# Peptides against a protein of PDB entry 6DSZ: the designs that were tried, part 32

Target 1, 361 residues: chain A of PDB entry 6DSZ
Amino acid sequence: NYVVTAQKPTAVNGCVTGHFTSAEDLNLLIAKNTRLEIYVVTAEGLRPVKEVGMYGKIAVMELFRPKGESKDLLFILTAKYNACILEYKQSGESIDIITRAHGNVQDRIGRPSETGIIGIIDPECRMIGLRLYDGLFKVIPLDRDNKELKAFNIRLEELHVIDVKFLYGCQAPTICFVYQDPQGRHVKTYEVSLREKEFNKGPWKQENVEAEASMVIAVPEPFGGAIIIGQESITYHNGDKYLAIAPPIIKQSTIVCHNRVDPNGSRYLLGDMEGRLFMLLLEKEEQMDGTVTLKDLRVELLGETSIAECLTYLDNGVVFVGSRLGDSQLVKLNVDSNEQGSYVVAMETFTNLGPIVDMCV

## One batch from the design tools (peptide; aimed at target 1 G45 V261 Y313 M347)

Design b2_p16_1 (made by RFdiffusion4)
Pose (drawn by RFdiffusion4):
Structure b2_p16_1 (pose): chain A 361 residues (1-361), chain P 16 residues (1-16)
Amino acid sequence: as target 1 above (361 residues)
Amino acid sequence: SSNYFTETTDLSKIFE
């Protein structure tokens, strides 16, 4: 027999922003399935540079540039456990994606967990963290000689884990995650020590959270902490400081995705399965000592995009809406809600044949 | 259509 592609996969599973082509090259990297798309934000709108194709299902796609690098290094993990670090190199008149490192990191003894694979990267590029199998948190230290991507497993006493994030602004690599056991689910803190290959007691106390907490947000450096998005209550956790708001405006649909807007983290974008688009706020309270603190949380609806699996703010009040169940599109957010109450205006839609349930000729 | 990123918008003024 023989199989050909009559149409490339159109559903968007992942999208990230960063400086990948050069420095201050606003790149939008869209992950379909086996395809990877790279764009440069130009005055025209989204203009592509190179659409590559891999022999795997892209499951983790993150950007970073470690200590003393020219441009961001892209990291990709295949669902069949193929890890690689890539680098856009336009040295010549052509384009080549050099593979700085690669290695298969499958464990012969783990069970894939509910909520699938998670790939997290250290705030200061100390390591790559993986959550492939239950009870096994895998660490991949980041240096130069680790070109044949080597790795080691730590053990995780917490068996059922929902979402994991690396915390900003800590003495060393620290992890914040939501896990489940009997008696509801909780949030616990750990420290990753890649010198002893162990877990150390985390920065702060283990808190009880909402029963349906589904997302953890890494809050940047000026504030520090973690934002946990459940079904009904949005909570902020940072050591002893703790804030939460529970607008009934949210419970109608589960919040699925989040995206950081400002570098400060004062504004965030949220998405419903009903197709909404929220703005999560961390309002500031600059005090007498020239320092900045955080006072409250406020969520107010912006309008509605399509159902988003990915979410990304590009530039000049524009957000790319990566849709898996429908057309992905481009959106302009305006201060003046011109028509009705929707601060959201569609600019461009991308044909997504969506989940093809049935068909005929 | 074109010139999508020519108009600047300040998002800090939406919910000021």

Design b2_p16_1_s1 (made by RFdiffusion4, then SolubleMPNN; from b2_p16_1, 5 letters changed)
Fold by OpenDDE base, seed 3:
Formats: sequence, structure tokens, C-alpha cells
Structure b2_p16_1_s1 (fold): chain B 361 residues (1-361), chain A 16 residues (1-16)
Amino acid sequence: as target 1 above (361 residues)
Amino acid sequence: MSNIFTEKTDLSEIFK
């Protein structure tokens, strides 16, 4: 009996930071194919708490805190369209991951999108949105009493959605998305009516964005709106304010991931295909009426890391670099640059042993 | 060894 000790997956395909184990604990959650690893961020480093096997490759992993929850819940969607909401429970030494809700959200009819699965959560926790298939936006209403995740589809006229997010500060759940048509790439917004199960006109749109616009970042209040990242440009729009920059440094390699550093959306980490780590800064302008507006955008090169599949800021300038192609890293951001001009210092490296070939014996 | 996780880094100073 060859006990093929199945090697644990090491390639990271997702990471999130939040308060999952308790309201006070800072957690790092790492998705490695079918495995979820849960860490507590401590003064001494990452403390492993639990590893969970999932019934499929994790495609979406997002923390969210519904109104009246003391800690974050975890939404997971697998590549086989199994959705669940997970809760961490500890009773003494017993650690349980509780399924609060679950469901399969696969459609019998639909073309899977070429850009893969996108899952997003409304900042006010009213719904989950899923872009699984071209021309469809799937909505999962968030209801506390419902153990079964029920979904419905809204038809999208825009067949080629590149990226989508929920906006902050909207009375109704509002999506912002980049899409491609024969005329180019564009940004549009829709309000999502749960009652009518339809889209209403959103607050703004931006036609003819950069041809390679690939990512949407929803910006929290007080700024609101969204950042659109392309190959050559970074743009901000909130309906009232538009600002674009084209820093030459981002043209060298495609930005592929981002993570918000500040809760107010003043700073974002950006990672590119060469393993360069950037900081995107939103410069504030306080108006005479006390309103905060965006004055400018700035991009700074911090240094080099492993090629990030995902980034997450922990605390105290510590960043987890989740890598699929290379070793994952904990890195420290320093105020002062080193002799090479880098603000990045590797603290810990997690060896990536490559793709586990599922030896189907 | 300074506990690197306890040192508060004001990243706002990186960009002053």
C-alpha cells in the first residue's frame, strides 16, 4: 500500500486579511488550490491556526462582516460553483469551521467567461455578485436566516466584462465594471434592484477608457468612486471628479493585483508581472465646505518581490505576497530605502514546489 | 531581536 502522501499545494491563488477567528485577531487567510490556511498575525509572526480542505479549487475568497456580526465571515466560491459562507468557532481547544450557508450557483446554460470567475460582495453586505458567464450577473442576496444560498441572474447587455466591483457609499447596491465592445473598453455603473431583479441606471459611466484597462478598485468614502488600472494609465472617477495619470514606470509590466492599505482608500499596493511592488497614493484635497476630494494620484516603486498573484497588507508595513509562479513571501515595507533604493525587505519565504500534478492513479 | 511585527511603520513618511 503506497500511501502516496499527497503533497500539500504550495502555489497561492488567493489571500485575504481580516478578523475571522475573533473580533480582535488579525488573520491571514491563504487559498492554495483546494486548501484554506488560516493564520493569526502575531508580534512573533504568522501563527497557524487551522487548515481546511475544500471540495474544489477555491476561485473566490472574500471576508465580509454583515451588520450585527462581531467578526468577519468568509465567502468561498469554488471553480465547480459551490458557494459557502464560513464562520470560525472556537470552544476551548476545539476549532470548528461552520458552514453558515451553502449552495451551488452553476447555471445549466451559459458560456463561462474567458476572464474567469469574479466574485464580489457589496460593502453594506446586501448581496454577493458573481460574474460567472458572459452576459449574466448572478446575485446572491445576503439573508442571515437563510442556510441555502439562492441566486438569480440579471442579464448584462455588456457581454465582455473584464472586471467588476461594488461601489461604496451607494444607497442601492451599485456595480462598476470595465467591459469591452467593438469600440473599445469602457466603464459603466449599474444599480442592482433586489426587488425587481434588474439593473437600474448607475450614477456614472466613462466611455473609451484605455484599451488595456483590466482592473476596477472600488474606493471607500470619503472619496468614493473607482480606480481603473490599465497598462499605461491609472484613472479615478466618482461621477463628479475625473483624474488620470500615465506614469511611465507602469508601462514596463502589467499590473495584475492590488490591495488596499488604508481603510479610507488613501493607499493601495500594486503588483506587476515582473514582481515589482508599487504604492498607489490618493492625495487629498479638503474643500472649504469640509468635503474631501481627490487632488492627485501618485505611483511609487517600493521594490521587488515574488510575482504576486495576490497581495494583502497585514499591519506595521508587513505585506503578504501570495505567489502562484514563485515563492510566497512576507515582506516588510520600510520608511527608508536600502542601498539599492528598495523599501522592501523579505522577512520570510514560503517555498513553492510547483503545481501538484494530481496523479490520478 | 526587535520584533519586526511590533515596530509601527508609518508608511506615510515613505512619501514625504
Scores: peptide ipSAE 0.069, ipTM 0.803, DockQ to the pose 0.672
OpenDDE base, seeds 1, 2, 4, 5: peptide ipSAE 0.035, 0.024, 0.031, 0.050; ipTM 0.745, 0.592, 0.744, 0.780; seed 4 fails the geometry check

Design b2_p16_1_s2 (made by RFdiffusion4, then SolubleMPNN; from b2_p16_1 with Y4I T6S T8K T9V)
Fold by OpenDDE base, seed 1:
Structure b2_p16_1_s2 (fold): chain B 361 residues (1-361), chain A 16 residues (1-16)
Amino acid sequence: as target 1 above (361 residues)
Amino acid sequence: SSNIFSEKVDLSKIFE
């Protein structure tokens, strides 16, 4: 009996930070193909808490906190369209990962989107949205008492969605998405009616954005709205205010991932295909009425890391760089640059041994 | 919070 010690996957395909183990703990969750790793962030570093095997490759991993929950729940969707909501439960030394809800969300009919699976959660935890197939938006209503995840589809007229997010501060769940048609790329919003199972007109749209607009970032209050990231430009829109920048430094390589640093959406980490790490800053302007508006956008180069598949800010300038192509890293952001002008110092490196070729035996 | 890396960094100063 050759115990083929199946080499554990080392390539990172997702990471999230939140309060999963308790209300007080800061956690780092890492997806490595079918494996979920759970860490507690401590003063001494990352402490491993639990590893969980999933029944398929993790395609979506998002933390969310429904109203009345003391800690975050975890939504996972696999590449085979198995969805679950997980809860961490600890009783003394006993650790359990509880499945609160599960379901399969695969459709019998539909063309899988070429840009892959997108999963998003409404900030008010009213629903989960899934872009799995062209021309369809799948909705999973979030109900506390429902152990079976039920979904329905809403038809999207826009067949080629590039990216989609739920917006903050909306009375109804509202999506913002970049899509492509024969005329170019555009941004549109829809309200999602859970009752009528249809889209209503959203608060705003922007036609003819940059041709390579690829990412949407939903901005929390007080700014609200969204950031659209392209190859050459970064734009902000909230329905009332539109602002665009075209910093030359981002033209050198495509930005491929982002993560919010501040809860109020003042700063974001950006990673590109060359492993460059940027900070995007939203400069505030306080109005006479006490409202906060966006004054300007700024991008600053922090330094270089492994090529990020995903980024997550932990705390105290520590960032986890999840890499699929290279070694994942914990890096420290410093106030002062080094002799090379870098604000980034590697703290820990996690060796990537390459893709485990699932030998389908 | 007890679960924070020991060295505090004010990232706002990176851009001053």
Scores: peptide ipSAE 0.176, ipTM 0.821, DockQ to the pose 0.474
OpenDDE base, seeds 2, 3, 4, 5: peptide ipSAE 0.063, 0.064, 0.066, 0.058; ipTM 0.802, 0.797, 0.804, 0.788; seed 4 fails the geometry check

Design b2_p16_1_s3 (made by RFdiffusion4, then SolubleMPNN; from b2_p16_1, 6 letters changed)
Fold by OpenDDE base, seed 3:
Structure b2_p16_1_s3 (fold): chain B 361 residues (1-361), chain A 16 residues (1-16)
Amino acid sequence: as target 1 above (361 residues)
Amino acid sequence: SSNIFSEKVDLSEIFK
């Protein structure tokens, strides 16, 4: 019996930064197909803590902190629709990943969406939202006492959702999504009623956005609202203010991932299909009444990296570039550009050996 | 041991 030691997956399909091992530890979590790798970010670099095998390809991986939790919990959804909420526990040298809740959220009837699985968490941790199937939005209420993840569906009139996020600062859980209809792409909002299990009218909508609008970024307070990323434009909307930019530099390649740098949503990393790394800046204007409004949007080219599947800012200008197509990287952002005009320096490279062909012999 | 995280980068200066 030759135990062919199955080669570990190296292609990254997700990454998240947060406080998973403790309230004080900064962690990098990396999804590599069926494997979750957990690191502690230290002054010396990434320290591996644990690798976890999942019962399926990780499709969604999000950290969240419910009220009264001292550290982040991890939501995982697999490509086979197995959902779980994981907690890290350490007792001396014993490290355990505890399943706090689990469930299968597969529907018997539904067309899987062409844009794949989307999983989102309400910033106030009231619910998890899942876009799994066309015309359905699945809601998992977050309740501390539930070991079983129960879900229900709300019908979406909009059949072709491109991307969806929960907004910040909303009294009720509110989604913002880009959808396509025969007239083009549009942005809409809905409030989610847990009680009635239905959508209510959201605070705003924007019809006829850019034809290739592909991503929604929910912006924290004080700005609130959302950023919509297209092929040619970046737009901001919060119901009261609309602002759009069309920087020529983003037309060269499609932006495919983003990550928030600042907790207040003033800066975002953007990665494109050519491995270009950008910073999106939200310029603030303080009004006489002390309100903060968006003055302008700016995009700056930082440099080149591996083609990012996911980006996550760690600390001190260090960014993890998770790559599916190339090598993953730790990169440093510098204040000063190098001789080539790049603000990006590779610190560490993680070789991608390509797709593991599971030869099930 | 080069403390790879020792240098605080004020990313606000990149965009002055």
Scores: peptide ipSAE 0.058, ipTM 0.777, DockQ to the pose 0.760
OpenDDE base, seeds 1, 2, 4, 5: peptide ipSAE 0.035, 0.032, 0.032, 0.019; ipTM 0.763, 0.741, 0.720, 0.647; seed 1 fails the geometry check

Design b2_p16_1_s4 (made by RFdiffusion4, then SolubleMPNN; from b2_p16_1, 6 letters changed)
Fold by OpenDDE base, seed 3:
Structure b2_p16_1_s4 (fold): chain B 361 residues (1-361), chain A 16 residues (1-16)
Amino acid sequence: as target 1 above (361 residues)
Amino acid sequence: MSNIFTEKVDLSLIFK
């Protein structure tokens, strides 16, 4: 009897923060290949509450709160295109992860995109969007009564989408995406019609962005719009306001992940391929009419961490650094720098034992 | 053990 002690995966490939176990609990959810780990963030640290095995590698993991839900639901998409919406339920000591809805969203025909699976949720919870294949945008309408996730495809003329997000504050679900064509990289928006199952013209576009523009950040109200992160530049656009910065410090290494700190989108954590942690700041200007506009963008180096695959701000200056290549970390952001000029202090380190080679026996 | 989550860090002060 070979007890293959299946070593638990330690490499982190996704993390999210929200209110999954209850409306009051702050949770950290960590994806480690096929494993989902659920923690409660407490004053004493991370308290593990549940580990869940998934039927495949987690490719997308997003928390969302439909209207009338008291707590967040979890959307998961696996690398084998199994989609589910999960709910946490606790009854005394019994903890159950309930599948609210599920479906397989694989297409029989399509070229899997080279940039991998992208899954996004409309901020108003009208739909889930999936970029799985070149030239297709898959839509999963969010319906509370539907236990089966049904999807449809909209043809996307832009074959080489780099990143895509849903925008905030849009009457109709609106995507913003970076794409590449023979002329370079561009940003475009589309409204998604659920009724007609087609794209309508979005509110704005920006042609000829930086050649290495790689990420879209949707910015909440009052700013709205999107941030586009490249190798050399960070740009903001909302249809009315355009602003670009090119801080030399970001040119040294590629920014690979981001996470929003403030609910209003005034600050974002950025992580690069060297394990540098940055804060992106959106400076506001209040107009005489009470409108809030973007005045400026600023980037500040906070310090160094493990190379982040994902970042998530918890609370009170605590950040989880999910690492695939190195040890994951719980770090504290301090107001004052240390003697080395770092604002980052490691609180806890989670050893990464490397990729578990699934020995297919 | 000092409750590592009790000290409120106003991150807005990091950049003043």
Scores: peptide ipSAE 0.152, ipTM 0.815, DockQ to the pose 0.703
OpenDDE base, seeds 1, 2, 4, 5: peptide ipSAE 0.020, 0.024, 0.025, 0.036; ipTM 0.571, 0.585, 0.719, 0.775; seed 5 fails the geometry check

Design b2_p16_2 (made by RFdiffusion4)
Pose (drawn by RFdiffusion4):
Structure b2_p16_2 (pose): chain A 361 residues (1-361), chain P 16 residues (1-16)
Amino acid sequence: as target 1 above (361 residues)
Amino acid sequence: PPSPFADPSKISDFPL
């Protein structure tokens, strides 16, 4: 037999922003399935540079540039457990994606978990963290000689884990995650020590959270902490400091995705399965000692995009809406809510043949 | 069609 592609996969599973082509090159990297798309934000709008194609299903896609690098290094993990670090190199008149490092990191003894694979990267590029199998947190230290991507497993007493994030502004690599056991689910803190290959007691106390907590947000350096998005209550956890708001405006649909807007983290974008688009706020309270603290949380609705699996703010009040169940699109957010109450205006839609359930000729 | 980046207004213009 013989199989050809009549149409590339159009559903968007992942999208990230960063400086990948050069420095201050606002790149939008869209992950379809086996395809990877790279764009440069120009005055024209989204203009592509190179659409590559891999022999795998892109499951983790993150950007970073470690200590003393020219441009961000892209990291990709295949669902069949192929890991690689890439680098856009336009040294010549052409374009080549050099593979700085690669290595298969499948464990012969783990069970894939509910909520699938998670790929997290250290705030200061100390390591790559993986959550492939239940009870096994995999660490990949980041240096130069680790070109044949080597790795080692730590053990995780917490068996059922929902979402994991690296915390900003800590003494060393620290992890914040939501896990489930009997008696509801909780949030626990750990420290990753890649010198002893163990877990150390985390920075702060284990808290009880909402029963349906589904997302953890890594809050940046000026504030520090972690934001946990459940079904009904949005909570902020940072050591002893703790804030939460529970608007009934949210329960109607589960919040699925989040995206950081400002570098400060004072503004966040949220998405419903009903197709909404929220703005999560961390309002500031600059005090007498010239320091900045955080006072409250406020969520107010912006309008509605399409159902988003990915979410990314690009530039000049524009957000790329990566839709898996429908057309992905481009959106302008305006201060003046011109028509009705929607601060959201569609600029461009991308044909997504969506989940093809049935068809005929 | 018009450029989506013709308007330089930003999300940071939203009040906190």

Design b2_p16_2_s1 (made by RFdiffusion4, then SolubleMPNN; from b2_p16_2, 5 letters changed)
Fold by OpenDDE base, seed 5:
Structure b2_p16_2_s1 (fold): chain B 361 residues (1-361), chain A 16 residues (1-16)
Amino acid sequence: as target 1 above (361 residues)
Amino acid sequence: SASPFADKSTVSDFPL
């Protein structure tokens, strides 16, 4: 009897930071295939709290805080379309992960999208949006008392969605997405009507964005709107203001992940396929009327890390670099550069043992 | 030049 000690998965496929264990605790949550790891971020580093086995590969992992919740809830979607909303509950030394709601959101009919599963949450926690299949946008209404996650589909005319996010500051839940058609890549917005179960015309669109536009970042207030990241350019649009930059430094490697540093959306971490870590800065201009407008966009190279599948800013310049291809890292961002011009220092490295090859012997 | 990170301590005073 060879006890094949099933090596725990080490490749990171998602990470998120928030307040999951309590209102006061800062948590790092790490998805490693079917495993969820929960850490408390402490002065001394990452304290492990709990590991949770999921009944499938984690495809989406998002923290959200509904109105009247003191701490964040966790939305998980598996690659087999099992959805759940999880709550952390501690009672003395007993730690439980409670399923607040669950459901299966698989459709019997639909082409799974080639760009994989996208799951997004409305910033006002009105709904979850899912791009699972081409030409469909699935909506899960968020209801506090509903233990059964019910979903409906809205037909999306745009068959080839590249990325999608909910926008901030919208009266109705509004999606912004990059899509591809025979003419190129474009950005469009739709309002999502829960009542009518349809799309309404969104506030803006931008036709003919960069051909390799791959990511949408929703920007919170006071800026609002979205950032569109391509291979050669980074663009901002909010309906009224358009701004584009084409910094030569981003052309060397494709940006593959991002994370918001500041709650006001003034800074974002960007990671590329070479493991370069950038800061995207939104420069503000305060108008005489007290309105804040975007003045400029700037990209700065911070340094090099493992190739990030996901990035999350923790606190005090500490960043978790979740890697699928290499070792995950905890890194410190410094005020001053080292002798090599890097602002990045590795604090901790988490060895990636690679894929669990289920060798049936 | 100060890093683009320099001036903004984020939400918690994480004493790392």
Scores: peptide ipSAE 0.027, ipTM 0.596, DockQ to the pose 0.083
OpenDDE base, seeds 1, 2, 3, 4: peptide ipSAE 0.016, 0.018, 0.017, 0.015; ipTM 0.439, 0.534, 0.551, 0.538; seeds 3, 4 fail the geometry check

Design b2_p16_2_s2 (made by RFdiffusion4, then SolubleMPNN; from b2_p16_2 with P1G P8K K10T I11V)
Fold by OpenDDE base, seed 4:
Structure b2_p16_2_s2 (fold): chain B 361 residues (1-361), chain A 16 residues (1-16)
Amino acid sequence: as target 1 above (361 residues)
Amino acid sequence: GPSPFADKSTVSDFPL
């Protein structure tokens, strides 16, 4: 009996940074199919803390901190629609991953969306939103005492949602999404009423965005609003201000992932299908009244990495490049370019042994 | 041009 030691998955399909193990620890969490890896980010590099086997492929992995929690909780949704909220507990040397809440959010009726599962968390931790099926937005209210994740659906008139995020700084939970109709791609916002279980009109919309608009980035205060990334353009909108750039350099390859560098949303990493790493910069203008407005958007090529499935800024210019197709990397961003004009230096490379072919024995 | 990246430490503990 050859015990085929099932090779651990090496392809990364998600990563997130936050304070999961403690309030003080910076963590990197990596999703590798059914495996969750938890690291502490240290001055010496990534320290492995725990590995967790999930009962399915991780489709969504998000850290969030409900009001009055000392550290982040982890939301996971599997490709089989099993949802859980996980808490890290350490008691001396004993490390436990506790399920705070769980549930299955599968609907018996619905067309699974072609763009896959989208899971988002309200920045104020009022709810989780899920786009699982066309024409439905699933809401999981976040309640501290609820061990059972209860969800409800709101009908979306927009059947072809491309991407969706919760906006920051909204009195009610507000989603911003790119959708496609026969006239093109558009951006719309909705407020989510937990009480009435319906959408209300959101603060703004933008009809006829770029035809290949594919990603929404929610921008925190003081800017607020959203960035819409397309094939040819990057646009910002917050209801009051619209700004678009069309840097020629982004036309060469499709941007496929992003990550916020600065907590205030002044910088974002962008990764494309060729493994090019960009910095998107939000240039600030301070008004005489102390209000902050967006002056301009700028995109700078940083260098090349493995093709990112996900990016996460850690600290001190260190970025984790989670790759599905290539080797994942820790890279350092430098202030000065090398002789080749690259600001990126590989620090560590994590060999991707390729897809685990489930040999159905 | 100006550096596209300004090093801003958010947590003191990563290798500089």
Scores: peptide ipSAE 0.024, ipTM 0.591, DockQ to the pose 0.095
OpenDDE base, seeds 1, 2, 3, 5: peptide ipSAE 0.016, 0.016, 0.014, 0.023; ipTM 0.538, 0.517, 0.543, 0.561

Design b2_p16_2_s3 (made by RFdiffusion4, then SolubleMPNN; from b2_p16_2 with P1A P8K K10T I11V)
Fold by OpenDDE base, seed 2:
Structure b2_p16_2_s3 (fold): chain B 361 residues (1-361), chain A 16 residues (1-16)
Amino acid sequence: as target 1 above (361 residues)
Amino acid sequence: APSPFADKSTVSDFPL
């Protein structure tokens, strides 16, 4: 019996940035199958702090800061529907990852969605939303004192949800989602009533979006609303304003991931299936009343990287490119392009040894 | 056009 020392997974399947170790530290958290790697982002690069083994494959990993917390908490959902909220605690050299809350959110009845698990957190930390099964939206209310994560389902009439996010700046928790029906793909919004455990009509909808519309980006204030990314087009909608662009450069390969650069949502990184890295820019127009509106959308090609499964802007133009298919990278975004027109320089490369093939030798 | 990175004002200076 050769106990082949199970090679640690190297393929990245998720990454997030925030203030998990302290209120002041900038962290990078990397999901590698059942492993969570925690780094502090420093002048010298990524300092490893802790590696955590999870009781299953990480399917969702999101940082959030409830009211009255000094630092971010980590929500994790596994592929076996085990949910937890984790806190980092350090006392001198002792580092503990505390489970603040946990629960299993699996339903006994439901068709698992073919597009996989989606997990989202309300920007005001009122709830977690989960799309696990077709025709169901699961809600986990966020309550400070609850060590047991309890969930309920709301029925979705839209059976084929492609992507879903919570919107910013909404009085009630509001979801925006792309769905498919026999007529094509559409965008809809719903308000989520925690009290009545139902959907109310959301602020807006957009019927007949691009047929390959695949991603929703919730845009923070002052813009608000959402960006919808397709194969051929990028659209913005906030209920009052609609803008669409169809830059020819994005038609060549499907955009598969995104990450917000600026806290105010003025820039986003986009990664495609060929490893091209783009910047999406939201151009501002200041009105005479001091209101900020979206003037235009622009896309710029930055350069090439490994094929991103996830992107995380860190700081000072440093980006983590989490790759499942290739080597993960730290890259620097430069103000000026090189002779080849690229703004991207690789700083560090993390070798991907591929999937752990259980070679039963 | 301003560089896509010209607005350094909203990015904390990474102590790099």
Scores: peptide ipSAE 0.022, ipTM 0.534, DockQ to the pose 0.068
OpenDDE base, seeds 1, 3, 4, 5: peptide ipSAE 0.014, 0.016, 0.014, 0.016; ipTM 0.428, 0.565, 0.453, 0.424; seed 3 fails the geometry check

Design b2_p16_2_s4 (made by RFdiffusion4, then SolubleMPNN; from b2_p16_2 with P1A P8K K10S I11V)
Fold by OpenDDE base, seed 4:
Structure b2_p16_2_s4 (fold): chain B 361 residues (1-361), chain A 16 residues (1-16)
Amino acid sequence: as target 1 above (361 residues)
Amino acid sequence: APSPFADKSSVSDFPL
């Protein structure tokens, strides 16, 4: 009996950074199919802390900190619609991953969306939003005492949602999404009423965005609003201000992932299908009243990495490049370019042994 | 051109 030691998955399909193990620890969490890897980011590099086997492929992995939690909780949704909220507990040397809440959020009726599962968390931790099926937005209210994740659906008139995020700085939980209709792609906002279980009109909309608009980035305060990334353009909108750029350099390859560098949303990493790494910069203008407005958007090519499935900024210019197609990398961003004009230096490479072919024995 | 990246530490314990 050859015990085929099932090779551990190496392809990364998600990564997130936050404070999961403690309030003080910076963590990198990596999703590799059914496996969750938890690292502490240290001065010596990534220290492995725990590996967790999930009962399904991780489709969504998000850290969030409900009011009065000392550290982040982890939301996971599997491709089979099993949802859980996980907590890290350490008691001396004993390390436990505790399920705070769980549930299955599968609907018996609905067309699974072609753009896959989208899971988002309200920045104020009021709810989790899920786009699982066309024409439905699922809401999981976040309640501290609820061990059972209860969800409800709101009908979404926009059947073809491309991407969706919760906005920052909204009195009510507010989603911003790109959708497609016969007239093109558009951006719309809705407020989510937990009480009435319905959508209310959001603060703004933008009809006829770029035809290939594919990603929404929610921008934190003081800017607020959202960035919409297309094939040819990057746009910002917050209801009061609209700004668009069309840098020729982004036309060469589709941007496929992003990650916020600065907590205030002044910089974002962008990765494209060729493994090019960009910095998106939000140029600030301070008004005489102390208000901050967006002056301009700028995109800079940093260098090349493995093709990112996900990016996460750690600290001190260090970025984890999670790759599904290539080797994942830990890279350093430098202030000065090398002789080739690259600001990127590979620090560590994590060999991707390719897809685990489930040999159905 | 100004650097596209300005090094900022958020956590003291990562390699500089």
Scores: peptide ipSAE 0.040, ipTM 0.658, DockQ to the pose 0.094
OpenDDE base, seeds 1, 2, 3, 5: peptide ipSAE 0.013, 0.017, 0.021, 0.022; ipTM 0.420, 0.515, 0.546, 0.544

